# Ledger of designs, part 48: peptides against a protein of PDB entry 8OXM

Target 1, 371 residues: chain A of PDB entry 8OXM
Amino acid sequence: FKAEFRLAGGVNLPKIIDCVGSDGKERRQLVKGRDDLRQDAVMQQVFQMCNTLLQRNTETRKRKLTICTYKVVPLSQRSGVLEWCTGTVPIGEFLVNNEDGAHKRYRPNDFSAFQCQKKMMEVQKKSFEEKYEVFMDVCQNFQPVFRYFCMEKFLDPAIWFEKRLAYTRSVATSSIVGYILGLGDRHVQNILINEQSAELVHIDLGVAFEQGKILPTPETVPFRLTRDIVDGMGITGVEGVFRRCCEKTMEVMRNSQETLLTIVEVLLYDPLFDWTMNPLKALYLQQRPEDETELHPTLNADDQECKRNLSDIDQSFNKVAERVLMRLQEKLKGVEEGTVLSVGGQVNLLIQQAIDPKNLSRLFPGWKAWV

## One batch from the design tools (peptide; aimed at target 1 D185 G366)

Design b2_p18_7_s2 (made by RFdiffusion4, then SolubleMPNN; from b2_p18_7, 10 letters changed)
Fold by OpenDDE base, seed 2:
Structure b2_p18_7_s2 (fold): chain B 371 residues (1-371), chain A 18 residues (1-18)
Amino acid sequence: as target 1 above (371 residues)
Amino acid sequence: MTELEKEMGLAIAALRAS
């Protein structure tokens, strides 16, 4: 390791360190403190298993359907090392980074990212109807621009087309696998895009198994399929390549039901894997920018010595784990809202749920559903 | 002109206009 480090910014001030490998190559790494990386490490292993299933199937292998993975090394319950995703940028940084964001560059007369956020924060405690009306006003005055990512990065037309297909396949694969695993907190900073491959890298995997539904503002979408995400696919949007890649991914997941259930069962009952949402984590994830000043939640894992009898905690945990497994089994059977759907029917329902402006308007404003 | 060629043409035109 080099003796020098840089700060990546943010509340936890993660340290960027450079490591020289035995091959003489420098590799950047991110050291997070005051953060439990065990969930990220476990979810990366599950993604690797999903990739193995996708590579074994001829139809998904031909389409190069994969989830981008990175190395995670937990060092303690509150620290670890992440592989630095070299050549990636948060989609939020590209889209809405101050005055240099793609929205400001390509749509200078639209609402600013700040104006959009302010409008949605003002209605955060209002009715669903008021949220929907303001969300529609925001969407009308904040038009998608993510198509320009591939256009800026890939000047050759043939490369541009190939990279847009790679992007669309990456969105499809990660959306379906993310839905099966109940991956939440898919805000614009938790999704990176590779500037060379146009593939997505999902980071901060701390909301899984539909635990986003028990947040103070529940998650209402199965995955991020917002207007900018769709705009990056080009003129066909969710139709054609995206839909077909979702269907082929869902086919492989459903046909791998026994394997996926067995793996998730082992993980849910692993005493070292705390996947449950706690109130402090929930407050941290949905904290207001105005509240950033005072609440340093010392995520002291130790302060959950609420002396609940170990037996009552175990029984409550087991009931939540059983419910998660039942819901996973339903998803893998195509059971949605008590109805058994075909792969095409299930994928269609998930797409409709993800793009529904009523669902999007109900999300926490920090999720930036208008982006 | 395929839908793809139209889309690429529009994309290139948008980049040149920016």
Scores: peptide ipSAE 0.028, ipTM 0.416, DockQ to the pose 0.014
OpenDDE base, seeds 1, 3, 4, 5: peptide ipSAE 0.010, 0.017, 0.007, 0.017; ipTM 0.364, 0.460, 0.355, 0.366

Design b2_p18_7_s3 (made by RFdiffusion4, then SolubleMPNN; from b2_p18_7, 8 letters changed)
Fold by OpenDDE base, seed 1:
Structure b2_p18_7_s3 (fold): chain B 371 residues (1-371), chain A 18 residues (1-18)
Amino acid sequence: as target 1 above (371 residues)
Amino acid sequence: MSELEKQMELDIAELRAS
């Protein structure tokens, strides 16, 4: 390891450390402290399994449908090493960086990202109607610009077209697998885009198995398909390649039901894998920027082991695990809202739910559903 | 035909079939 480290930014101030391997190659590693990387590691294993299923099917293999994975090495319950995704940028950094973000560069007369966030934070506790109206005003004055990512990175028209298709396929695969695994909406800093492949890398997988629905502000979308995400697909948007890649991915997932259920069951009952949402994690994920200053959790971990009888904890855990497995089975059968849908019908419903401004307007403002 | 060209043909066929 080199003695020098860089900070990657963000609340947890993860350290980027350069490591020289026994092969003499320098490798960047991200060291997260105060964070449990076991969930990320487990979710990467599930993604690798999904990739194996997608590679076995001829139609998904021809389309090169894959989820980008990274190496995770948990070191403790509060620390681990991640492979640094070299040549990737957070989509949020590209889009809404205060200095050089694409919205500021291409739409200088639109609302700033800060103005949008402020407007949506002001209505956070208001009615759904008032949230919707303000969200529509924000959307009108904050037009999507993510099309410019591929245009900036890929100057050759044939390469540009190929990379835009690779992006679209990556969004489709990640959206459907993310839905099956219940990843929900994703913070814009937790979606990386590869500057060479245009493929997405999902990081910080701390919300899975629909645990986003039990957040203080519940998730209302099956996956992130915001206006900028759609704008990156180009003029066809969610139609054509995206829809078809979603359908082919969903077909493979549904046809692999037994394998997926068996693997997820083993993971849900792994005593080393804490996938359940706890109140502190929920508060952290939906913390206001203003609340960052006061909550130094000097909460000594010692006191409130309320001795809930081990039996009541185990029974509550088992009931949550069973409910997650039941919901996973429903998704893999195409059961939506008590109705069995075809692959095309299910994918259509999910797309419509994900792009609905009424659903987007109800999301936590900190996750920037207008981006 | 390169693997890239085959993929582009597939992707174009998908766009035409939508």
Scores: peptide ipSAE 0.030, ipTM 0.691, DockQ to the pose 0.013
OpenDDE base, seeds 2, 3, 4, 5: peptide ipSAE 0.020, 0.026, 0.017, 0.005; ipTM 0.556, 0.631, 0.494, 0.360; seed 5 fails the geometry check

Design b2_p18_7_s4 (made by RFdiffusion4, then SolubleMPNN; from b2_p18_7, 10 letters changed)
Fold by OpenDDE base, seed 2:
Structure b2_p18_7_s4 (fold): chain B 371 residues (1-371), chain A 18 residues (1-18)
Amino acid sequence: as target 1 above (371 residues)
Amino acid sequence: MTELEKEMGLAIAEFKRR
């Protein structure tokens, strides 16, 4: 380790440290303090298993369908080392950076990211109808620009097309696997894009197994398929490579039902893997920007004083785990809303749910559903 | 023309209009 560290921006002030490997190569590491990285480590292992399933299938292997993974070394319940994803940028930093964001550069007459956020925050406690109307106004005055990512980074037409294809495949694979695993909290800072490969890297995997649905503002979409995400696919949008890659990924997941259920069952009952949503985590995930000043999350572990009887906690936990497994089994059977769907029917329903402005308008404003 | 060839043709036309 070098003696010097840099602070990454953000409330938790993660430390960027440079490590010299035994190979003499310098590698950047992100040291998160006060975050439980065990969830990220477990989810990375699940993604590696999904990648193994995708590589065994000829159709998904031919399409190079993979989820980008990173190394996680949990050191404690509140500390760990992340392999810094060198050459990645948060999609939110590219799109909605206050000074040089792509929306400001390409659409200077549109609403600012701040104006959009403010409008959606003003209606946060309003009806679904009022949220929908304001969301549609925001969307009309905030047009997608993510197509320019590949256009800026890849100047050769053949390379540009190949990278846009890699992006589209990465979105499809991560969307379907993320849906199967019930991955939530897919805001624009938790999705990185690799500046060389155009593949997505999903970070902060703490909201899994549909625990995003029990947040104070529940998640209403199966994955992030917002207008900028779609714009990055180019002129065909969701109709083409994306849909086909979703279908082929879903086919592999459904055909691997027994394997996926067995793996998830082991993880859900692992006493070291706390996947359940807690109130403090829920508050942290849905904090208002104005409230950032006072709530130092003193996650004092010492509020162990709610020793609810071990029996009642265990029974409640087991009932939640059983419901998660049942819902996972339904997804892998293609059971949606009590109906058995084909792979194409299920993928179509998920795409429609993810792009529905009624679903998007109901999300927490911090998720930035208009981006 | 495969769907991929159509998508490639549209993409090339998009790239030329940037």
Scores: peptide ipSAE 0.151, ipTM 0.834, DockQ to the pose 0.013
OpenDDE base, seeds 1, 3, 4, 5: peptide ipSAE 0.111, 0.144, 0.087, 0.130; ipTM 0.809, 0.832, 0.788, 0.821

Design b2_p18_8 (made by RFdiffusion4)
Pose (drawn by RFdiffusion4):
Structure b2_p18_8 (pose): chain A 334 residues (1-279, 317-371), chain P 18 residues (1-18)
Amino acid sequence: FKAEFRLAGGVNLPKIIDCVGSDGKERRQLVKGRDDLRQDAVMQQVFQMCNTLLQRNTETRKRKLTICTYKVVPLSQRSGVLEWCTGTVPIGEFLVNNEDGAHKRYRPNDFSAFQCQKKMMEVQKKSFEEKYEVFMDVCQNFQPVFRYFCMEKFLDPAIWFEKRLAYTRSVATSSIVGYILGLGDRHVQNILINEQSAELVHIDLGVAFEQGKILPTPETVPFRLTRDIVDGMGITGVEGVFRRCCEKTMEVMRNSQETLLTIVEVLLYDPLFDWTMNPFNKVAERVLMRLQEKLKGVEEGTVLSVGGQVNLLIQQAIDPKNLSRLFPGWKAWV
Amino acid sequence: PLTPKQEAVVAKREALLE
């Protein structure tokens, strides 16, 4: 074990450690004290199940739809450890870096990230109209730059297109799974982009199962589909590869709702922390019902096709009205 | 009330505005 450890930041102060194995290769682990990773363990298990189901289905096997997973090992009710992701860079560090940010490098005339943060701070005390107007003004003077990422990393057109296609497929699959699982904490620091495969990886998974509505600032989107992601998917935008991949993933999930419910039914017997405190679990049953409703497409008794559900999700995600009410730190304009 | 996880998420998002 290495004698030094680093802090990853945050109120809980997670610890980063390096271990040298028998082969001598250093492996980085993240021990997360005062936090419960049992929910993250369930998330990783369902991620692996979805990846296996996508691999089994011939329609998705050809499209090579995969979910990037990292091992999470719970150690106690209030602690655990997880595998650190190597060879990845944060999206916000690439895009909105103060020093060498992509938006500053490409579009110096556009508003800086500090100006946008100042405006968002000043407007949080305003009403809906002023928030919508400021958001539209910010979007008018802040064009997406993320499309140049592979252009700056993959000079060969074949590799460049391969990486762009893999990025688009990974974004579609991750967005579908996050909507199904109700993942809300999807700001720039929770998503890591690989420098080689260009596949997005979700690392935080801190809050899910429709927890953003509980937060003071509700999460009005099911997944992150901001202007930068859409521009980086290509000229076609959401239409094309993203829509088809979302439909295929939704079909696979409808076909495997039995396996998904079997995986998620680990609750109601060993409830994790932050629940059933302050004296057939209530919230567990509620989230199981919500997941079942999402999977069956019933909701309030209404039937919805896979294509219609995908279109509705795209409309909700790209709607500026929903983006205006989001948390300023979520970087909806980014 | 908010749970420790929810408070930590809010605090992390507020730190991003700095």

Design b2_p18_8_s1 (made by RFdiffusion4, then SolubleMPNN; from b2_p18_8, 7 letters changed)
Fold by OpenDDE base, seed 2:
Structure b2_p18_8_s1 (fold): chain B 371 residues (1-371), chain A 18 residues (1-18)
Amino acid sequence: as target 1 above (371 residues)
Amino acid sequence: PLTPRQKAIVEELQALLE
């Protein structure tokens, strides 16, 4: 390790450290000081397994459908070394994090990212109708620009086309795998894009198995398919390549039902894998920027000693685990809202749910559904 | 490093894929 560290942006002020490997290569590492990286490590392994399933199938292999993975080395329950995704940028950093963000550069007369956030925060406690109206006004005055990522990074037209295709395939694969695993908290800082491959890297995998639905503001979309995500696909949007890649990924997942159920069952009953949502985690994920000053969550380890009868905790846990497994089995059978759908029907429903402005308007403002 | 148990789960999961 070098003695020098850089602070990355964000609430947790992650430390970027340079490590010299045994091979003499310098590797940047992100040290998160407060996050349980065990969840990320477990989910990366599940992604590797999904990749193995996708590589075994001829149709998904031909399409090079993979979910990008990174190495996680948990150092403690609250600290670990992420192999920093070198050559990646958060999609939020490119789009909205600075005055030089793509929205400001390409759409200087649109609302600022701050204005959009403010408008959505003002209606956060309002009706769904009021949220929808304000979301539509925000969307009208904040037009997509993510198409420019590939155009800026890949000047050669043939390379540009290949990278746009790689991006679209990465979105499709991660969307369907993420839906099957019930991956939540897909805000614009938790999705990185590789500046060389144009593939997405999903980070911060702490909201899984649909635990985002039990947040104080429930998650209402199966995955992130917002207007900028779609704009990055180019003129065809969700049609053609994206839809076909979703269908082929879903086909492999449904045909791997037994394997995926067994995997998730083992993980759900692993006492070292805390996948359940807790009130402190919920507060952390949906904390307001204005409330950042007071709540240093001194997660004192001692408050877990509330000796509620071990039997009642175990029974409640088992009932949640059973519900997760049942819902996973439904997804893998194509059961949506009590109806059995074809792969194409299920993928179509998921796309419609993910792009629906009514669903997007109901999300927590910190998720930035207008981006 | 993965815990010995997480490593065993991964090895078991890899074996289920083989």
Scores: peptide ipSAE 0.018, ipTM 0.577, DockQ to the pose 0.023
OpenDDE base, seeds 1, 3, 4, 5: peptide ipSAE 0.010, 0.015, 0.005, 0.017; ipTM 0.449, 0.492, 0.402, 0.566

Design b2_p18_8_s2 (made by RFdiffusion4, then SolubleMPNN; from b2_p18_8, 8 letters changed)
Fold by OpenDDE base, seed 5:
Structure b2_p18_8_s2 (fold): chain B 371 residues (1-371), chain A 18 residues (1-18)
Amino acid sequence: as target 1 above (371 residues)
Amino acid sequence: SLTPRQRATVAELEELLK
């Protein structure tokens, strides 16, 4: 190993380690501590299956609609090496790095990322109306800059245009598949961008099957479609390429209902795949920066064996698994709020929900909904 | 099963994570 490590952003401060392989090749590896990389490994297999479905369909294949996958090598229950996507950066590091972030470089007179976070943390315990007002003030004084990512990385205009299309397609594919799987915790450090392909890589896949909705601050959006995410698409925003790629992805998912249900059913009942939200995981995901000091890792998961009879735990688990399967079946039928929608109607509803400032203002401040 | 070399690499990584 090289003695130099970089911190990847996120609560676990994953260490990026440069390793020289036995083949003499340098490989960047993300070493995640404390995370069960088995969850990420399982979700990567689900993404590979979704990619197989997308490659079988002529319309999605022609558009090159894929979710970027990475190799997960689980090393232990507490340690694992992610094959770090060499040449990726967290979107949060590019946008809101304290020293040289794109917001500071292109919008030096806007609020700092720290000022935005502070304002939203101050209203965290306030009404939804007060959160909305402060979120709108933050958004007015923190304008999107993610268009500059492709402009900085791709100097040739023809390459720039092609990479902006690749980005837009990657956002669309990952948004729809992420919605179908109920993928949560899509904060700016859990989404990487490839500096060569402009495609997104989703990491930290431990919040799935809508378990983000049962967090202390519930998730209110189906996927990340914030102002910077939209700004990266260019002048058309969510219209045209993005919407059409969402519709074509949703069409493939809905037409693959039996396959997706069978896969998810096997995963939900796999005793090695802990997808359920527990109180400790919920606390961990929504920790305040101020609370990081007190959570010594000495809360052994063992002590909150609340003596709920094993039978009541199993019955509660089975009821949650059944509810997840029912909700997945509804999504794949286009059932939203008790109404059957067309593919275009369902995609439109999801886009409107994801961009709604009222939904965005209700998210946990650590999710950074203003970015 | 991890090879002895993979186990040594895991232990070195676990030490770097502390």
Scores: peptide ipSAE 0.006, ipTM 0.368, DockQ to the pose 0.034
OpenDDE base, seeds 1, 2, 3, 4: peptide ipSAE 0.005, 0.005, 0.000, 0.000; ipTM 0.357, 0.360, 0.357, 0.317

Design b2_p18_8_s3 (made by RFdiffusion4, then SolubleMPNN; from b2_p18_8, 9 letters changed)
Fold by OpenDDE base, seed 1:
Structure b2_p18_8_s3 (fold): chain B 371 residues (1-371), chain A 18 residues (1-18)
Amino acid sequence: as target 1 above (371 residues)
Amino acid sequence: MLTPRQKAIVEELENLLL
């Protein structure tokens, strides 16, 4: 390891370290502290399995449908090392960077990202109707610009077209697999885009198995398919390539039901894998920027071990695991709202749910559903 | 929504890039 480190920014201040391998090659790594990377590691294994299933099917293999994965090595319950996703940028950094974000560059007369956030935070505790009206005003005055990512990175028209298709396929694959695994909506900083392939890399997989639905502000979308995500697909939007790639991915997932259930069952009952949402994690994920000043953890919460009988904790955990497995089985059967749908019907419902401004307006404002 | 013709063109272009 080199003696020097860099900070990656963000609340947890992860350390970027450079290491020289026994092969003489320099490799960047991200060291996270105060974070449990076991969930990320497990989710990467599930993604690798999904990729194996997608490669076995001729139609998904031809379409090069894959989820981008990265190496995760958990070191403890509160630390680990990740592969640095070299040549990637957070979509939020490209879109809404305060200095040089694409919205500011291409839409200088639109609302600032701060104005949008402020307007949506003001209505956070209001009715769904008030949230919807303010969300529509924000959307009208904050127009999508993510089409410019591929236009800036790929100057050749044929390469640009290919990379826009690669992006669209990556969004489709990650959306459907993310739905099956219950990843829900994703913060714009937790979606990276590769500047060479235009493929997405999903990082910080701390919300899985629909645990986003039990947050203080529940998720209302099956995956992130916001206006900028759609704008990156170009003029076709969710129609054509995206829809077909979703359908082909869903077909492979549904046809692999037994394999997926068996894998997820083993993971859900692994005592080393805590996938459940705890109150502290829920508060952290939906913390207000204003609330950062007051949470000095006074370490003087006496560990009153509420010896809730180990039996009652285990029974509660097993009932949550069973509900997750049942819901996963329903998704893989195409059961939505008590009705069995075809692959095309299920994919259509999920797309409509994900793009519905009523669902988007109800999301936690910190996750920027207008981006 | 894309027209049937636009869908076919996108599908053909997708298949040419495979």
Scores: peptide ipSAE 0.025, ipTM 0.525, DockQ to the pose 0.014
OpenDDE base, seeds 2, 3, 4, 5: peptide ipSAE 0.020, 0.016, 0.000, 0.013; ipTM 0.447, 0.406, 0.274, 0.388

Design b2_p18_8_s4 (made by RFdiffusion4, then SolubleMPNN; from b2_p18_8, 11 letters changed)
Fold by OpenDDE base, seed 4:
Structure b2_p18_8_s4 (fold): chain B 371 residues (1-371), chain A 18 residues (1-18)
Amino acid sequence: as target 1 above (371 residues)
Amino acid sequence: MLTRRQLETVKELEELLK
């Protein structure tokens, strides 16, 4: 390794290191401490399998539908190495960076990202009606700007058009596969965009198999399809290319039911893969910005008190795994709310759920559903 | 199973995380 490192931003202060491979090539890597990369590594393997299924189908192959993947090497339960996604930026950094964010640049008279967050945090414990009203006020005074990403990066109109299509296809593929795998809503810092391809890279896959629904503030959307995500698609929004790519992705997923169930079953019962939501992880994922200061994880939580009968823990785990598999089977059959839907009907329902301001207003304010 | 060289690389990475 080179002796020099750079800090990447974020709570865990990941270290960017350069290494020389045995092939003499320099490779940039991200070294994370205090983070369990096993779930990321597993989810990257699942994405690779989904990509294989998408590549086998003629319609999805012609559309170049793929989920961007990165290499993950977990080192311990608290450390690992990731491939540095060179030429990517978090969509949150592009949109809501304090100094040079696209919202500030293109909408200087709108609410600041801080004002929006404050307004939504003030109503966090209030009724759904009050949350909805404040969310609508925030949305009126914080208009989407993500269309400008492709316009800034791709000055040639033909290139711009192709890159906007690549973006739209990437959102569609990741949304549907993310729904099938139960990734839920994705924080804006956990979605990278490639500055050359306009494709998305989903990072920090710490919530899967609908575990976001059991958070203290439950997820209410199947995937992130916020106003800025939609704005990046251009004037057609969720219609046309996005919808068709969702439908074609869903067709492949539904037609691959047996394969997907088998893969997920193996993962759910892997004793090395803790995918379950624990209370500490739930608290960490939904911490208030004000609470960031004091939780030194003195994970000197003595493992002693969870000597609940090994039999009851194993039975509880198996019941959760069975429920996840049943819900996955329902999704792959097009069963939504007890009704069997066509691919088009299921995709339509998911899109409507994801863009509904009532659902978005109920999300955890820390995840910035107005962005 | 990691090779000896991979184990040394892991140790170097663990030291970089301290």
Scores: peptide ipSAE 0.017, ipTM 0.459, DockQ to the pose 0.030
OpenDDE base, seeds 1, 2, 3, 5: peptide ipSAE 0.006, 0.015, 0.000, 0.017; ipTM 0.305, 0.426, 0.305, 0.422; seed 1 fails the geometry check

## One batch from the design tools (peptide; aimed at target 1 V11)

Design b2_p19_1 (made by RFdiffusion4)
Pose (drawn by RFdiffusion4):
Structure b2_p19_1 (pose): chain A 334 residues (1-279, 317-371), chain P 19 residues (1-19)
Amino acid sequence: FKAEFRLAGGVNLPKIIDCVGSDGKERRQLVKGRDDLRQDAVMQQVFQMCNTLLQRNTETRKRKLTICTYKVVPLSQRSGVLEWCTGTVPIGEFLVNNEDGAHKRYRPNDFSAFQCQKKMMEVQKKSFEEKYEVFMDVCQNFQPVFRYFCMEKFLDPAIWFEKRLAYTRSVATSSIVGYILGLGDRHVQNILINEQSAELVHIDLGVAFEQGKILPTPETVPFRLTRDIVDGMGITGVEGVFRRCCEKTMEVMRNSQETLLTIVEVLLYDPLFDWTMNPFNKVAERVLMRLQEKLKGVEEGTVLSVGGQVNLLIQQAIDPKNLSRLFPGWKAWV
Amino acid sequence: SLTPKQKAVLAKREAILKS
């Protein structure tokens, strides 16, 4: 074990440690004290199950739809450990860096990130109309730059297109799974992009199962489909590879709702922390019902096809009206 | 009321905003 440890920031102060194994290769681990990783363990297990199901299905096997997973080992009710992701860089560090940000480097005439943050802070005390107007003004003077990422990393057109296609597929699959699982904490620091495979990885998973509505600022989108992600998917945008991959993933999930419910039914016997406090779990049953409704496409008794559900999700995600009410720290304009 | 996780998420978002 290494004698030094680093802080990853945050109120809970997670610890980062390095361990040297028998082969001598250093491996980085993140011990997260005062937090419950049992929910993250369930998230990783269902991620692995979805990846296996996508691999089993011939339609998705050809498309090589995979979900990037990292091992999470719970150690107690209020602590645990997880595998650190290597070879990845934060999206916000690449895009909106103060020093060498992509938006500043490519579009110096556009508004800086500090100006946008100041405007968002000044407008949180305003009404809906002023928030919508400021958001539209910010979007008018802030063009997406993320499309140049692979352009700056993959000079060979074949490798560049391969990495772009893998990025698009990974974004579609991750967005579908996050909508199904109700993942809401999807700001720039929770998503890491690989410098080689260019596949997005979700690292935080701190809140899910429709917890953004509980937060003071509700989460009006099921997944992150901001202008930067759409521009980085290519000229075709959401139409094309993203829509088809979303449809395929939704079909696979509808075909495997039995396995998904079997995986998620680990609750109701060993409830995790933050629940059943302050004296057939209530919130566990509620989230199981919501997941079943999402999987069956019933909701309030209405039937919805896979294509219609995908179109509705795209419309909700790209709607500026929903993006205006999001948390300013979520960086909806980014 | 908010759980510790929800408070931590809110505090992280506020720190990002102040940055």

